# Peptides against a protein of PDB entry 2C5K, part 17

Target 1, 91 residues: chain A of PDB entry 2C5K
Amino acid sequence: EDPFQQVVKDTKEQLNRINNYITRHNTAGDDDQEEEIQDILKDVEETIVDLDRSIIVMKRDENEDVSGREAQVKNIKQQLDALKLRFDRRI

## One batch from the design tools (peptide; made by RFdiffusion4, then SolubleMPNN)

Design b1_p12_5_s2 (from b1_p12_5, 6 letters changed)
Fold by OpenDDE base, seed 2:
Structure b1_p12_5_s2 (fold): chain B 91 residues (1-91), chain A 12 residues (1-12)
Amino acid sequence: as target 1 above (91 residues)
Amino acid sequence: SPLDELRKIAEE
Protein backbone atom coordinates (compact mmCIF):
# COMPACT_ATOMS: atom_id res chain seq x y z
CA GLU B 1 0.00 0.00 0.00
CA ASP B 2 1.06 3.56 -0.75
CA PRO B 3 -0.69 6.05 1.51
CA PHE B 4 0.39 8.93 -0.74
CA GLN B 5 -1.41 7.52 -3.75
CA GLN B 6 -4.47 6.65 -1.71
CA VAL B 7 -4.66 10.18 -0.32
CA VAL B 8 -4.27 11.61 -3.82
CA LYS B 9 -7.12 9.41 -5.00
CA ASP B 10 -9.34 10.40 -2.09
CA THR B 11 -8.55 14.07 -2.62
CA LYS B 12 -9.44 13.90 -6.28
CA GLU B 13 -12.75 12.31 -5.36
CA GLN B 14 -13.43 15.18 -2.98
CA LEU B 15 -12.59 17.70 -5.69
CA ASN B 16 -14.92 15.91 -8.06
CA ARG B 17 -17.72 16.13 -5.52
CA ILE B 18 -17.12 19.86 -5.12
CA ASN B 19 -17.13 20.33 -8.87
CA ASN B 20 -20.46 18.56 -9.19
CA TYR B 21 -21.91 20.62 -6.35
CA ILE B 22 -20.87 23.91 -7.94
CA THR B 23 -22.43 22.83 -11.21
CA ARG B 24 -25.74 22.14 -9.48
CA HIS B 25 -25.67 25.15 -7.16
CA ASN B 26 -24.68 28.39 -8.82
CA THR B 27 -26.42 30.37 -6.09
CA ALA B 28 -24.58 30.70 -2.80
CA GLY B 29 -26.18 29.74 0.49
CA ASP B 30 -29.37 28.14 -0.78
CA ASP B 31 -28.56 24.54 0.11
CA ASP B 32 -28.03 22.67 3.37
CA GLN B 33 -24.82 21.13 2.02
CA GLU B 34 -23.18 24.52 1.44
CA GLU B 35 -21.31 24.44 4.74
CA GLU B 36 -20.20 20.86 4.20
CA ILE B 37 -18.73 21.75 0.81
CA GLN B 38 -16.90 24.67 2.38
CA ASP B 39 -15.48 22.29 4.97
CA ILE B 40 -14.32 19.89 2.27
CA LEU B 41 -12.51 22.72 0.49
CA LYS B 42 -10.62 23.48 3.68
CA ASP B 43 -9.91 19.80 4.26
CA VAL B 44 -8.37 19.55 0.80
CA GLU B 45 -6.18 22.56 1.50
CA GLU B 46 -4.90 20.93 4.66
CA THR B 47 -4.39 17.61 2.90
CA ILE B 48 -2.25 19.29 0.26
CA VAL B 49 0.05 20.53 3.02
CA ASP B 50 0.44 16.95 4.22
CA LEU B 51 1.10 15.75 0.68
CA ASP B 52 3.81 18.36 0.19
CA ARG B 53 5.42 17.54 3.52
CA SER B 54 5.48 13.86 2.67
CA ILE B 55 7.34 14.67 -0.53
CA ILE B 56 9.88 16.71 1.41
CA VAL B 57 10.46 13.75 3.72
CA MET B 58 10.78 11.42 0.75
CA LYS B 59 13.38 13.70 -0.83
CA ARG B 60 15.30 13.69 2.42
CA ASP B 61 15.11 10.01 3.29
CA GLU B 62 14.90 8.34 -0.12
CA ASN B 63 17.17 8.53 -3.12
CA GLU B 64 14.24 8.33 -5.52
CA ASP B 65 12.79 10.65 -8.10
CA VAL B 66 9.79 12.47 -6.63
CA SER B 67 8.91 14.37 -9.80
CA GLY B 68 5.88 12.19 -10.38
CA ARG B 69 4.48 12.91 -6.94
CA GLU B 70 5.20 16.61 -7.31
CA ALA B 71 3.30 16.65 -10.58
CA GLN B 72 0.32 14.95 -8.95
CA VAL B 73 0.21 17.51 -6.15
CA LYS B 74 0.59 20.35 -8.63
CA ASN B 75 -2.41 19.07 -10.53
CA ILE B 76 -4.48 18.87 -7.36
CA LYS B 77 -3.50 22.43 -6.42
CA GLN B 78 -4.56 23.68 -9.83
CA GLN B 79 -7.91 21.95 -9.53
CA LEU B 80 -8.45 23.31 -6.04
CA ASP B 81 -7.62 26.87 -7.07
CA ALA B 82 -10.06 26.71 -9.96
CA LEU B 83 -12.82 25.30 -7.77
CA LYS B 84 -12.24 27.87 -5.04
CA LEU B 85 -12.57 30.66 -7.57
CA ARG B 86 -15.78 29.23 -8.99
CA PHE B 87 -17.21 28.58 -5.55
CA ASP B 88 -16.46 32.06 -4.23
CA ARG B 89 -17.83 33.81 -7.31
CA ARG B 90 -21.27 32.25 -7.06
CA ILE B 91 -24.09 34.74 -6.67
CA SER A 1 -6.50 5.62 7.56
CA PRO A 2 -4.31 6.50 4.60
CA LEU A 3 -4.43 10.15 5.63
CA ASP A 4 -3.30 9.29 9.15
CA GLU A 5 -0.46 7.25 7.74
CA LEU A 6 0.54 10.09 5.44
CA ARG A 7 0.48 12.58 8.30
CA LYS A 8 2.74 10.31 10.29
CA ILE A 9 5.20 10.27 7.40
CA ALA A 10 4.92 14.03 6.94
CA GLU A 11 5.78 14.59 10.60
CA GLU A 12 9.05 12.64 10.43
Scores: peptide ipSAE 0.509, ipTM 0.899, DockQ to the pose 0.817
Fold by OpenDDE base, seed 5:
Structure b1_p12_5_s2 (fold): chain B 91 residues (1-91), chain A 12 residues (1-12)
Amino acid sequence: as target 1 above (91 residues)
Amino acid sequence: SPLDELRKIAEE
């Protein structure tokens, strides 16, 4: 499997973990994993930057159709934004 | 790791 697809898969697994955590912990700061979850959110943000950059390189150097990869990254961004909102709105 | 490999590509 190419690095892009593996990173996408790993990122989706991280997002799933965050989603499950929010479901179990609807109050902020009441669990020892709170900081770890916050770190994962930031890691996903940074990973998305790398995903986007890799697509730019593919467009530039290989002139390949990257629409599929762009759609995958868009989906990840949408999931991340939704999770950030839910996470930050916890009291 | 896949992420490391991706980062190398992204930096080209």
Scores: peptide ipSAE 0.509, ipTM 0.899, DockQ to the pose 0.835
Fold by OpenDDE base, seed 1:
Structure b1_p12_5_s2 (fold): chain B 91 residues (1-91), chain A 12 residues (1-12)
Amino acid sequence: as target 1 above (91 residues)
Amino acid sequence: SPLDELRKIAEE
């Protein structure tokens, strides 16, 4: 498995962890893991930047069809945005 | 790590 696909897989696992945390902790600031989850959200954002940059390089250097990878990153971005909204709306 | 390898690619 290439690094891109492994990073996508790892990122999705992080998103799943965040989703599960939100489900179990619908009140903000009352758990010791709160800051850790916030850090993971930021890590995912930064990872998405790396994913996008890798696609740009692939387009430039390999002249390969990157539509599949672009779709994968788009899906991750949509998941992240939804989770950020849910996380921030907790009371 | 896979992320380190990806970052290396992204910096080319």
Scores: peptide ipSAE 0.508, ipTM 0.899, DockQ to the pose 0.849
Fold by OpenDDE base, seed 4:
Structure b1_p12_5_s2 (fold): chain B 91 residues (1-91), chain A 12 residues (1-12)
Amino acid sequence: as target 1 above (91 residues)
Amino acid sequence: SPLDELRKIAEE
């Protein structure tokens, strides 16, 4: 498997973990894992930057159709934004 | 790691 798809897979697994955490912990600061979850959110943000850059390079160097990869990253961004909103709104 | 490999690509 190419590194892009593996990173996408890993990122989606991280997002799934965050989603499950929010479901179980709808109040802020009630668990020792909260700091780790916040770190994962930031890690996903940084990973998205790398995903976007890799698409730019692929488009530049290979002139390959990157629409599929762009759609995957778009989906990840949408999931992250939704999770960040839910996470930050916890009381 | 896959992420490290991706970062190498991203920095080209």
Scores: peptide ipSAE 0.509, ipTM 0.899, DockQ to the pose 0.831

Design b1_p12_5_s3 (from b1_p12_5, 6 letters changed)
Fold by OpenDDE base, seed 1:
Structure b1_p12_5_s3 (fold): chain B 91 residues (1-91), chain A 12 residues (1-12)
Amino acid sequence: as target 1 above (91 residues)
Amino acid sequence: SPLEELRKIAES
């Protein structure tokens, strides 16, 4: 498995953890893990930048069809945006 | 790590 696919897999696991946390903690600031979850959200954002940059390099150097990888990153971005909205709207 | 390897690619 190449680094791109492993990073995608790891990122999806992080998103699942965040999703599970939100479902168990619908009140903001009442749990010791909340700051850690906020950090994970930021880590995922930074990882997405790395994923996008790797695709740019592939387009430049390998002249391969990257549409599949672009679709994977798009899906991760959509998941992250939805989770950020849910996380921020907790009361 | 896979992330470190990906970053190396992304920065090349």
Scores: peptide ipSAE 0.545, ipTM 0.916, DockQ to the pose 0.845
Fold by OpenDDE base, seed 3:
Structure b1_p12_5_s3 (fold): chain B 91 residues (1-91), chain A 12 residues (1-12)
Amino acid sequence: as target 1 above (91 residues)
Amino acid sequence: SPLEELRKIAES
């Protein structure tokens, strides 16, 4: 399996973990894991940058159809944005 | 790791 697909898979697993945490912790600052979740959110954000850059390189060097990969990254970005909103809106 | 490999590609 190519690194891109593996990273996408790992990122989705991280997003799923964050989603489950938010569901169980609707109050901000009530759990010792909150800082770790914040770190994971930032890690995912940085990973998305790497995913995007890899697509740019593919377009440049291989001239391959990257629409599928772009769609995957778009989906991850949308999930991350939604989770950030839910996380930040907790009281 | 796959992430490290991806970063290498991204920086090429």
Scores: peptide ipSAE 0.544, ipTM 0.915, DockQ to the pose 0.839
Fold by OpenDDE base, seed 2:
Structure b1_p12_5_s3 (fold): chain B 91 residues (1-91), chain A 12 residues (1-12)
Amino acid sequence: as target 1 above (91 residues)
Amino acid sequence: SPLEELRKIAES
């Protein structure tokens, strides 16, 4: 098992959950899950830091191309940024 | 967990 790929998968599932929540709740603070979703957003943000650091370590310790992993993290960051914007813009 | 394992790697 590759922990990096598993974490990426789990993170994408979290992002998907957030996306679905935002779609269903365009009004801020009107649902009991609001705080949980906010927590997940922060968790994803922190997970991305770990993903980035793992790539740095891989670059240092391994003589392998990490461009694929970097692209995956970049994609996750883009998704997160978009979701943050949508979440914060809710009325 | 995978996250815990990844974190260990990230901290090395």
Scores: peptide ipSAE 0.542, ipTM 0.915, DockQ to the pose 0.821
Fold by OpenDDE base, seed 5:
Structure b1_p12_5_s3 (fold): chain B 91 residues (1-91), chain A 12 residues (1-12)
Amino acid sequence: as target 1 above (91 residues)
Amino acid sequence: SPLEELRKIAES
C-alpha cells in the first residue's frame, strides 16, 4: 500500500477515536485525555496539509488523475471540521 | 513510517 493510502487510513482511525471520545465526554476538561485529544486534532490538521501537498506534487510530476485522492482528502476535511465543531461546543 | 514517507513526497 502506498504511503498516501496508509496515511488516509491512519487519519480516519484518529478521527474515529476523537468521535468516540466526544461521545463519552461531553463536558470539556473533565478527563486526563483531553489534552491528548486536542493534540490529535492538531496532528490531523497538519497531516491534511501533507496529504494536499503530496497531491500537488503528483499533479506536477506525474500528470496523473488525482481526483480520487482529492475526494478522499475532502472527506477527511469534512469529518475534521464536524468533529472540531462538536468538540468546541462541549461545556 | 507512512507519514514520514508522505512528507518526503510532499516536500519534493
Scores: peptide ipSAE 0.543, ipTM 0.915, DockQ to the pose 0.837

Design b1_p12_5_s4 (from b1_p12_5, 6 letters changed)
Fold by OpenDDE base, seed 3:
Structure b1_p12_5_s4 (fold): chain B 91 residues (1-91), chain A 12 residues (1-12)
Amino acid sequence: as target 1 above (91 residues)
Amino acid sequence: SALDELRKIADE
């Protein structure tokens, strides 16, 4: 498996962990893991930058069809944005 | 790691 797909998989696992945490903790500041979840959110943001840059390099150097990879990253961004919104809206 | 390899690619 190429590193792009492995990173996507790992990122999806992180998003899933965040989602599960939010569903169990709908009140802000009620758990010792909240800071860790915030760190994971930032890690995912940084990972997305790396994913995007890898796509740019592929388009530049290999002229391959990157539509599939772009769609994957778009999906991850949408999921992250939704989770961030839910996380921040907790009372 | 996969992320390290991806970063190497991204830095090209």
Scores: peptide ipSAE 0.554, ipTM 0.910, DockQ to the pose 0.890
Fold by OpenDDE base, seed 1:
Structure b1_p12_5_s4 (fold): chain B 91 residues (1-91), chain A 12 residues (1-12)
Amino acid sequence: as target 1 above (91 residues)
Amino acid sequence: SALDELRKIADE
């Protein structure tokens, strides 16, 4: 497995952890892990930047079809946006 | 790590 696919896999695991946390903690600021989850959200955002940059380099240097990788990153972005919305709407 | 390797690629 190449680094891109491994990073995608790790990122999806982080998103899954966030999803599970939101399900178990629908009230904001009442748990010791709240700050850690916020940090993970930011880490995922930064990882997405790295994923996008790698695709740009592949398009530039290797002239390969990157549509599959672009679709994977798009899916991750959609998941992150949905989770951020749910996280911020907690009472 | 995989992320470090990806960042190395992204910095090219």
Scores: peptide ipSAE 0.554, ipTM 0.910, DockQ to the pose 0.895
Fold by OpenDDE base, seed 2:
Structure b1_p12_5_s4 (fold): chain B 91 residues (1-91), chain A 12 residues (1-12)
Amino acid sequence: as target 1 above (91 residues)
Amino acid sequence: SALDELRKIADE
């Protein structure tokens, strides 16, 4: 019931979908799902902002170690950056 | 949704 962990899970599923799409479509703009994938990329970016802000609030309001959550978000950011690069380099 | 709940937390 931890919303942070659920959002992380959902985000990773979105990243996985993007990865699968890129694997199947190395040519840009030739598929009807192209715009949907672009939207998902933007959604993930916005979600990361929310994840980061939630961590800031936890640091402020709680004495719990947030290093684990920070590591999770870092991992998501790394995956997103790699996928964005691959997506943008399609011809 | 979980995302909505997270946003509530993030806005505090």
Scores: peptide ipSAE 0.556, ipTM 0.910, DockQ to the pose 0.835
Fold by OpenDDE base, seed 4:
Structure b1_p12_5_s4 (fold): chain B 91 residues (1-91), chain A 12 residues (1-12)
Amino acid sequence: as target 1 above (91 residues)
Amino acid sequence: SALDELRKIADE
């Protein structure tokens, strides 16, 4: 498995962790893991940048069809945005 | 790690 797909997989696992946390903790700031979850959210954001950059390089240097990878990143972005919304709306 | 390898690609 290529690094891109592994990173996608790892990122999705991080998103799942965040999702599970939000489900268990619908009140902001009342858990010791709150800061860690916030850090994971930021890590995912940074990872998405790396994923996008890798796609750009593939398009530039390898001239391969990256539509599939672009769709994967788009999906991750959508999941992240949804989780951010849920996370930030906690009272 | 996979992320490190990806970053190498991303930095090209």
Scores: peptide ipSAE 0.556, ipTM 0.910, DockQ to the pose 0.868

Design b1_p12_6_s1 (from b1_p12_6, 5 letters changed)
Fold by OpenDDE base, seed 5:
Structure b1_p12_6_s1 (fold): chain B 91 residues (1-91), chain A 12 residues (1-12)
Amino acid sequence: as target 1 above (91 residues)
Amino acid sequence: SEALEEIRKFSE
């Protein structure tokens, strides 16, 4: 019921899809889904911005301990960065 | 998604 956790879950699923795609397609531009994967990468980036904003609001307005949520977003960012590097290095 | 929309709304 927590929308934050649902978004995190959905984002991780998107990252997993990207990972699987890279594993199956180590050559750039050889599949019709490449553009879709590019779009997903951008969607994840934008979602991370939204997640960060929500944490800022919770810290400011509700003064809640957000360390757990911050750790989750940090993990997602690390996964995204690694996937972007792998995706861009494909020949 | 609905969850993402909810996050955006209360973050505004």
Scores: peptide ipSAE 0.445, ipTM 0.883, DockQ to the pose 0.876
Fold by OpenDDE base, seed 1:
Structure b1_p12_6_s1 (fold): chain B 91 residues (1-91), chain A 12 residues (1-12)
Amino acid sequence: as target 1 above (91 residues)
Amino acid sequence: SEALEEIRKFSE
C-alpha cells in the first residue's frame, strides 16, 4: 500500500473514533476525553492539507491521473465537516 | 506516522 492510501485509511479511522465519541457524548464539556477529541479534529484537518499538497505535486511532477485521489480527499473533507457540525451542536 | 512523513517529504 502506498503512503497516500495508508494516510487516508488512518484518517478515516480517526474520523470513525470521533463519530463514535459524538454518539456516546451528546453533552459538551463533561468528559475527560473531549479535549483529546478536539485535538484529533485538528490533526485530521492538518492531514487533509498534507493530502491536498501531495496531489498537487503528483499533478505537477508525475502527470498521473489524480481524479481518484481527489475524490477520496473530497469525501474525507465532507465527513470532517459533518462531524465538526455535529460536535459543535452538542449542548 | 511513517506514511504521513512520506507524503510530507514528497510535498516539500
Scores: peptide ipSAE 0.447, ipTM 0.883, DockQ to the pose 0.923
Fold by OpenDDE base, seed 3:
Structure b1_p12_6_s1 (fold): chain B 91 residues (1-91), chain A 12 residues (1-12)
Amino acid sequence: as target 1 above (91 residues)
Amino acid sequence: SEALEEIRKFSE
C-alpha cells in the first residue's frame, strides 16, 4: 500500500474515533478526553493539508490521474466538517 | 506516522 492510502486509512480511523466520542458525550466539557479529541481534530486538519499538497505535487510532477485521490480527500473534508459542527454544537 | 512522513517528503 502506498503512503497516501495509508494516511487516508489512518485519518478515517481518527474520524471514526471522533464520531464515537461525540455519540457518547453529547455534553461539552464533561469528560477528561475532550482535550484529546480536540487535538485529534486538529491533527486531521493538518493531515488534510498534507494530503492536498501531495496531490498538487502529483499533478505537477508525476502526470498521474489524481481524480480518485481528490475524491478521497474531499470525502475526508466533508466528514471532518460534519464532525466539527456536531462537536461544537454540544451544550 | 511513517506514511505521513513519506507523503510530506514527497511534497517537499
Scores: peptide ipSAE 0.450, ipTM 0.884, DockQ to the pose 0.923
Fold by OpenDDE base, seed 2:
Structure b1_p12_6_s1 (fold): chain B 91 residues (1-91), chain A 12 residues (1-12)
Amino acid sequence: as target 1 above (91 residues)
Amino acid sequence: SEALEEIRKFSE
């Protein structure tokens, strides 16, 4: 079992939940779940920091090719940034 | 999650 890949999978599921919420709720503050979604957004942001740190350690200590993992994290960052923009622009 | 805890410990 690769904990890095499990974290990536869990993070993508969180992003998917956020995306679905935004699709259903284009008005800010109209649902009791909004605070929970805001918390998930912050959790994902913090998780990305942890993923990046793990890659740095791999480069330093294991001297392995991390390009694949870097690409995965980059993709997650792009998804998060897009979702944050959409979430904040809700009326 | 347990997986998240694993990567955090690894990064320490």
Scores: peptide ipSAE 0.450, ipTM 0.884, DockQ to the pose 0.853

Design b1_p12_6_s2 (from b1_p12_6, 5 letters changed)
Fold by OpenDDE base, seed 5:
Structure b1_p12_6_s2 (fold): chain B 91 residues (1-91), chain A 12 residues (1-12)
Amino acid sequence: as target 1 above (91 residues)
Amino acid sequence: SKALEELRKFAE
């Protein structure tokens, strides 16, 4: 029904998958799933852009309170940044 | 996904 909330949900599931992968693979490049995980990271980054765009449009075209949606995206960004750091620190 | 596509169209 609400595409924003569904996208948020899907994105969080992607982040969870990445988190689980990092937990199981603390050495970079030792698994054939590595490239797929890297692709998911990039997909999440692009999805965040779309989420932000939708909020911008809502703020512009509608008089709705978007604070809740902004908080959700902020949380996703924080999770992504933390995961990227952990992923890149693997040797 | 379908939801993502709908979101993108909304944001255009």
Scores: peptide ipSAE 0.503, ipTM 0.903, DockQ to the pose 0.885
Fold by OpenDDE base, seed 2:
Structure b1_p12_6_s2 (fold): chain B 91 residues (1-91), chain A 12 residues (1-12)
Amino acid sequence: as target 1 above (91 residues)
Amino acid sequence: SKALEELRKFAE
């Protein structure tokens, strides 16, 4: 069991949910779930911090290549940024 | 989640 990979998986599922919500709701404030989606966005943002911290610790304490994990986190960050932009630009 | 909690503990 690798908690890093599990967290990555869970985060991607959250991002997918957000993406689906934005696709169905192009008007801000028109659905009871919007507040929940906003909370998920913040949760993902905080989770990314935790993921980055874990990589920093691995670099410090382990003699192991972390480039793969860094790439995974980078991808998540890019997805989040794109979703945040789309979410905030809804009318 | 349990995984997230474990990750946070690891990063401490």
Scores: peptide ipSAE 0.501, ipTM 0.902, DockQ to the pose 0.880
Fold by OpenDDE base, seed 3:
Structure b1_p12_6_s2 (fold): chain B 91 residues (1-91), chain A 12 residues (1-12)
Amino acid sequence: as target 1 above (91 residues)
Amino acid sequence: SKALEELRKFAE
């Protein structure tokens, strides 16, 4: 089992949940789940830091080609940024 | 999670 890929998978599931929540809730603060969603957003943000750190270590200590992993993290960052924008723009 | 814990350990 590759912990990097498992973390990526779990993170994508979190992003999917956030996306579904935003779709159902266009008004900010309209339900009790909003705080939980905000926590998930922060969790994903922190997880990305861990993913990046693992890539740095691979480049430094393992001397492996990390381009594929970098692309995966880049995609997650893009999704997170888009979701954060949509979430924050809710009135 | 277990995977995240392992990832963090790897990155230490």
Scores: peptide ipSAE 0.504, ipTM 0.902, DockQ to the pose 0.882
Fold by OpenDDE base, seed 4:
Structure b1_p12_6_s2 (fold): chain B 91 residues (1-91), chain A 12 residues (1-12)
Amino acid sequence: as target 1 above (91 residues)
Amino acid sequence: SKALEELRKFAE
């Protein structure tokens, strides 16, 4: 498996963890894992930058069809945005 | 992770 797909897989696992946490903890700041989840959210944001960069390089240097990878990153971004909205709106 | 590091190196 190439690094891109492994990173996508790992990122989706992180998103899943965040989703599960939000489901279990709908009140902000009431759990010791809160800070860790916030860190994971930031890690995912940074990982998305790396994923996008890799796609840009593929377009530039390899001239490969990257539409599939772009769709994967778009999906991750959408999932992250939805989770951030839910996480930030907790009282 | 190793995969992320490889991805970053690729994107340099």
Scores: peptide ipSAE 0.503, ipTM 0.902, DockQ to the pose 0.947

Design b1_p12_6_s3 (from b1_p12_6, 5 letters changed)
Fold by OpenDDE base, seed 4:
Structure b1_p12_6_s3 (fold): chain B 91 residues (1-91), chain A 12 residues (1-12)
Amino acid sequence: as target 1 above (91 residues)
Amino acid sequence: SPALEELRKFAE
């Protein structure tokens, strides 16, 4: 598997973990893992930057189709934004 | 991760 797809897979697994955490912890500051979850959110945010950069580089090759990768990153961004909203709005 | 590091190098 190429690095891009592996990173996408790892990122989606991180998002899944965050989703599960929010489901189990709908109150802010009630668990020792919350700081780790915050760190993961930031890690995913930075990883998206790296994914976008890789697509920009691939687009420099006119023969490379990046539409599928762009869709994957778009999906990850949407998931992250939704999770950030849910996480930050916890009481 | 190794994959992320490889991706970053590719994007340089």
Scores: peptide ipSAE 0.484, ipTM 0.898, DockQ to the pose 0.916
Fold by OpenDDE base, seed 5:
Structure b1_p12_6_s3 (fold): chain B 91 residues (1-91), chain A 12 residues (1-12)
Amino acid sequence: as target 1 above (91 residues)
Amino acid sequence: SPALEELRKFAE
């Protein structure tokens, strides 16, 4: 498997973990894992930058059809945004 | 992550 697809897979697993955490902890700051989850959110955000950069390079240097990869990153961004909203709205 | 490191190298 190419690095891009593996990174996408790992990122989706991180998002899934965050989703499960929010489901179990609807109150902010009441668990020892709170900071770790916040770090994972930031890690995903930074990983998306790397994914986007790789697509830009592919478009520029290889002239390949990257629409599939762009759709994958778009989906990840949508999931992240939804999770951020849910996470931040916890009381 | 080794995959992430490889991706970052590619993007440079």
Scores: peptide ipSAE 0.488, ipTM 0.899, DockQ to the pose 0.907
Fold by OpenDDE base, seed 1:
Structure b1_p12_6_s3 (fold): chain B 91 residues (1-91), chain A 12 residues (1-12)
Amino acid sequence: as target 1 above (91 residues)
Amino acid sequence: SPALEELRKFAE
């Protein structure tokens, strides 16, 4: 498995952890893991930048098909945005 | 992670 796919896999695992945390902790600020989850959200956000950059580099070679990778990153972005919204709406 | 580090090197 290439680094891109491994990073995608790791990122999805982080998103799953965040999703599970939100489900179990619908009240903000009352858990010791709150700040850790916030850090993971930021890590995912920064990882997406790295994923996008790798795709830009791949596009420099006309022989490489990046459509599949672009779709994967788009999906991750959508998941992150949805989780950020849910996380921020907790009271 | 090693994978992320490799990805960053590739994107440089």
Scores: peptide ipSAE 0.485, ipTM 0.898, DockQ to the pose 0.921
Fold by OpenDDE base, seed 2:
Structure b1_p12_6_s3 (fold): chain B 91 residues (1-91), chain A 12 residues (1-12)
Amino acid sequence: as target 1 above (91 residues)
Amino acid sequence: SPALEELRKFAE
C-alpha cells in the first residue's frame, strides 16, 4: 500500500464531488451543502501541500524518479484551480 | 484519513 497514491485517489474523489456540485448549483448560497463544499476545497488545497512535501522528502531521501508523482500533483492542482474559478464565479 | 495521516508522518 502506498499512502501517496491513496491520498491522490481520495483527493480526486473530492474534486469529482465538487465538480458535480458546481454543475448542479450555479447559484451561490442557496444550498445547505455550500459550506461543506467550501470546506472540501480548502481541504484539497491543504492536501496538495502535504503531497508536495512528501515529494520533496522523497527527492531528498530516495534515489528514485519522482516525475510521475509530480505529474499527478500537477494534474490535481490544475483541476483544483479550474474548480475554484468556476465555484467563485457562480452568481 | 489514515492515508493522509501516514503521508504527513512521512513528510515530517
Scores: peptide ipSAE 0.487, ipTM 0.899, DockQ to the pose 0.918

Design b1_p12_6_s4 (from b1_p12_6 with R4L Y11A)
Fold by OpenDDE base, seed 3:
Structure b1_p12_6_s4 (fold): chain B 91 residues (1-91), chain A 12 residues (1-12)
Amino acid sequence: as target 1 above (91 residues)
Amino acid sequence: SEALEKLREFAE
């Protein structure tokens, strides 16, 4: 069991949902799911903080190679930033 | 989720 990898997987699924929503809704505030999507965006941001904290602990307490996990989190951050930009630019 | 809870516990 690896909670880190499961959280990464779940986060990617959330990002995928957001991406699909943006594709279907190019106009801001056009449906009742708008607020839910905004909540998911915030949830992902908070989850990333937890992922980063776990990596810090691994480096400090476990002394493990975290380069792979850091790359995964970096990728998630990049996806989130791109989605946030697209979401906020909707008119 | 359970995974997220465990991750948070690990990071405490």
Scores: peptide ipSAE 0.519, ipTM 0.910, DockQ to the pose 0.908
Fold by OpenDDE base, seed 1:
Structure b1_p12_6_s4 (fold): chain B 91 residues (1-91), chain A 12 residues (1-12)
Amino acid sequence: as target 1 above (91 residues)
Amino acid sequence: SEALEKLREFAE
């Protein structure tokens, strides 16, 4: 039972949904789901803040090796940034 | 989600 790993998994599923949407909808403003996708992007962004905070607490209070978790969050951030760029570049 | 709630509580 590790909420961090479950959150990472859920976040990756959200990113996958966004990726699929962008693939199917390369034009902006032509679909009623676009606002929902924008909301998901913001939700992922906020979730990353929570993930980072949890790592900070682990470093401070548990003194555990967090390098693996930091790498996971870094990967999610990279995926999010790439998806944001693709989403915003849609015509 | 329950996991996200637990994570937020942990990070407080």
Scores: peptide ipSAE 0.519, ipTM 0.910, DockQ to the pose 0.872
Fold by OpenDDE base, seed 5:
Structure b1_p12_6_s4 (fold): chain B 91 residues (1-91), chain A 12 residues (1-12)
Amino acid sequence: as target 1 above (91 residues)
Amino acid sequence: SEALEKLREFAE
């Protein structure tokens, strides 16, 4: 069992939802789901912390090659940063 | 989620 990959998958689905929302709502605060989307953004940020922690533990205790997992988290961070910028630029 | 909880437990 590998909870890391499932968490990555779930996080990417959250990012996809945010992306779709921004596409449909280019004006801030005009939809009832605005607050929910903001909450999801924060949830993703917190999840990334957990993903990073798990990688740290693997490097320390398991001595495994974590390059693949690090690349996955890096990609998620890049997507999140881009979405946050787009979300915040809405007027 | 359950997966996230397991991940957190692993990282403790």
Scores: peptide ipSAE 0.519, ipTM 0.910, DockQ to the pose 0.843
Fold by OpenDDE base, seed 2:
Parts: C-alpha cells; sequence; structure tokens
Structure b1_p12_6_s4 (fold): chain B 91 residues (1-91), chain A 12 residues (1-12)
C-alpha cells in the first residue's frame, strides 16, 4: 500500500473530470455543476501541497530517491495550471 | 479519502 500513489491517481481522475467539464461548458455560470468543479479545483490545489509535504518528509527521514515522485507532482501542477487558465478564460 | 488522510498523517 502506497498512499502517495493512490492520491496521485485520485488527483489525476479529478483533473480528468475538470477537463471534460471545460470541454462541454465553454460558458461560465451555465451549469449547476460549476460550483462543484470550482471546489474540485481548490481540492486539487490543496492536495498538491500535501503531496509536496510528503516528499519533503521523505527527503528528510528516508534515504531514498524521490525524483520520481517529484516528477509526478510537477506533472500534476502543470495540468492544474493549464486547466485553471482554461476555466477562468471561459466567457 | 483514506489515502489522503494517511498521506497527511505521514507528512505531519
Amino acid sequence: as target 1 above (91 residues)
Amino acid sequence: SEALEKLREFAE
């Protein structure tokens, strides 16, 4: 069991949901789910903080290479940033 | 989620 990898997986599923929503809704405020999507965006943002913290602890307490985990988090951050931009630019 | 809670506990 690896909570880090499970969280990464769950986060990517959330990002995928957001992406699908944006694709179907290019007009802001036209759907009852928009508030839920906004909440998910914030949840992902907070989850990234937790992921980063876990990596910091691993670097401190474990003699293990964390570069792979850092790359995973970096990828999630890039996806989130792109989705936030697209979401905010909807008319 | 359970995984997220475990991750947070680990990072404390």
Scores: peptide ipSAE 0.517, ipTM 0.910, DockQ to the pose 0.910

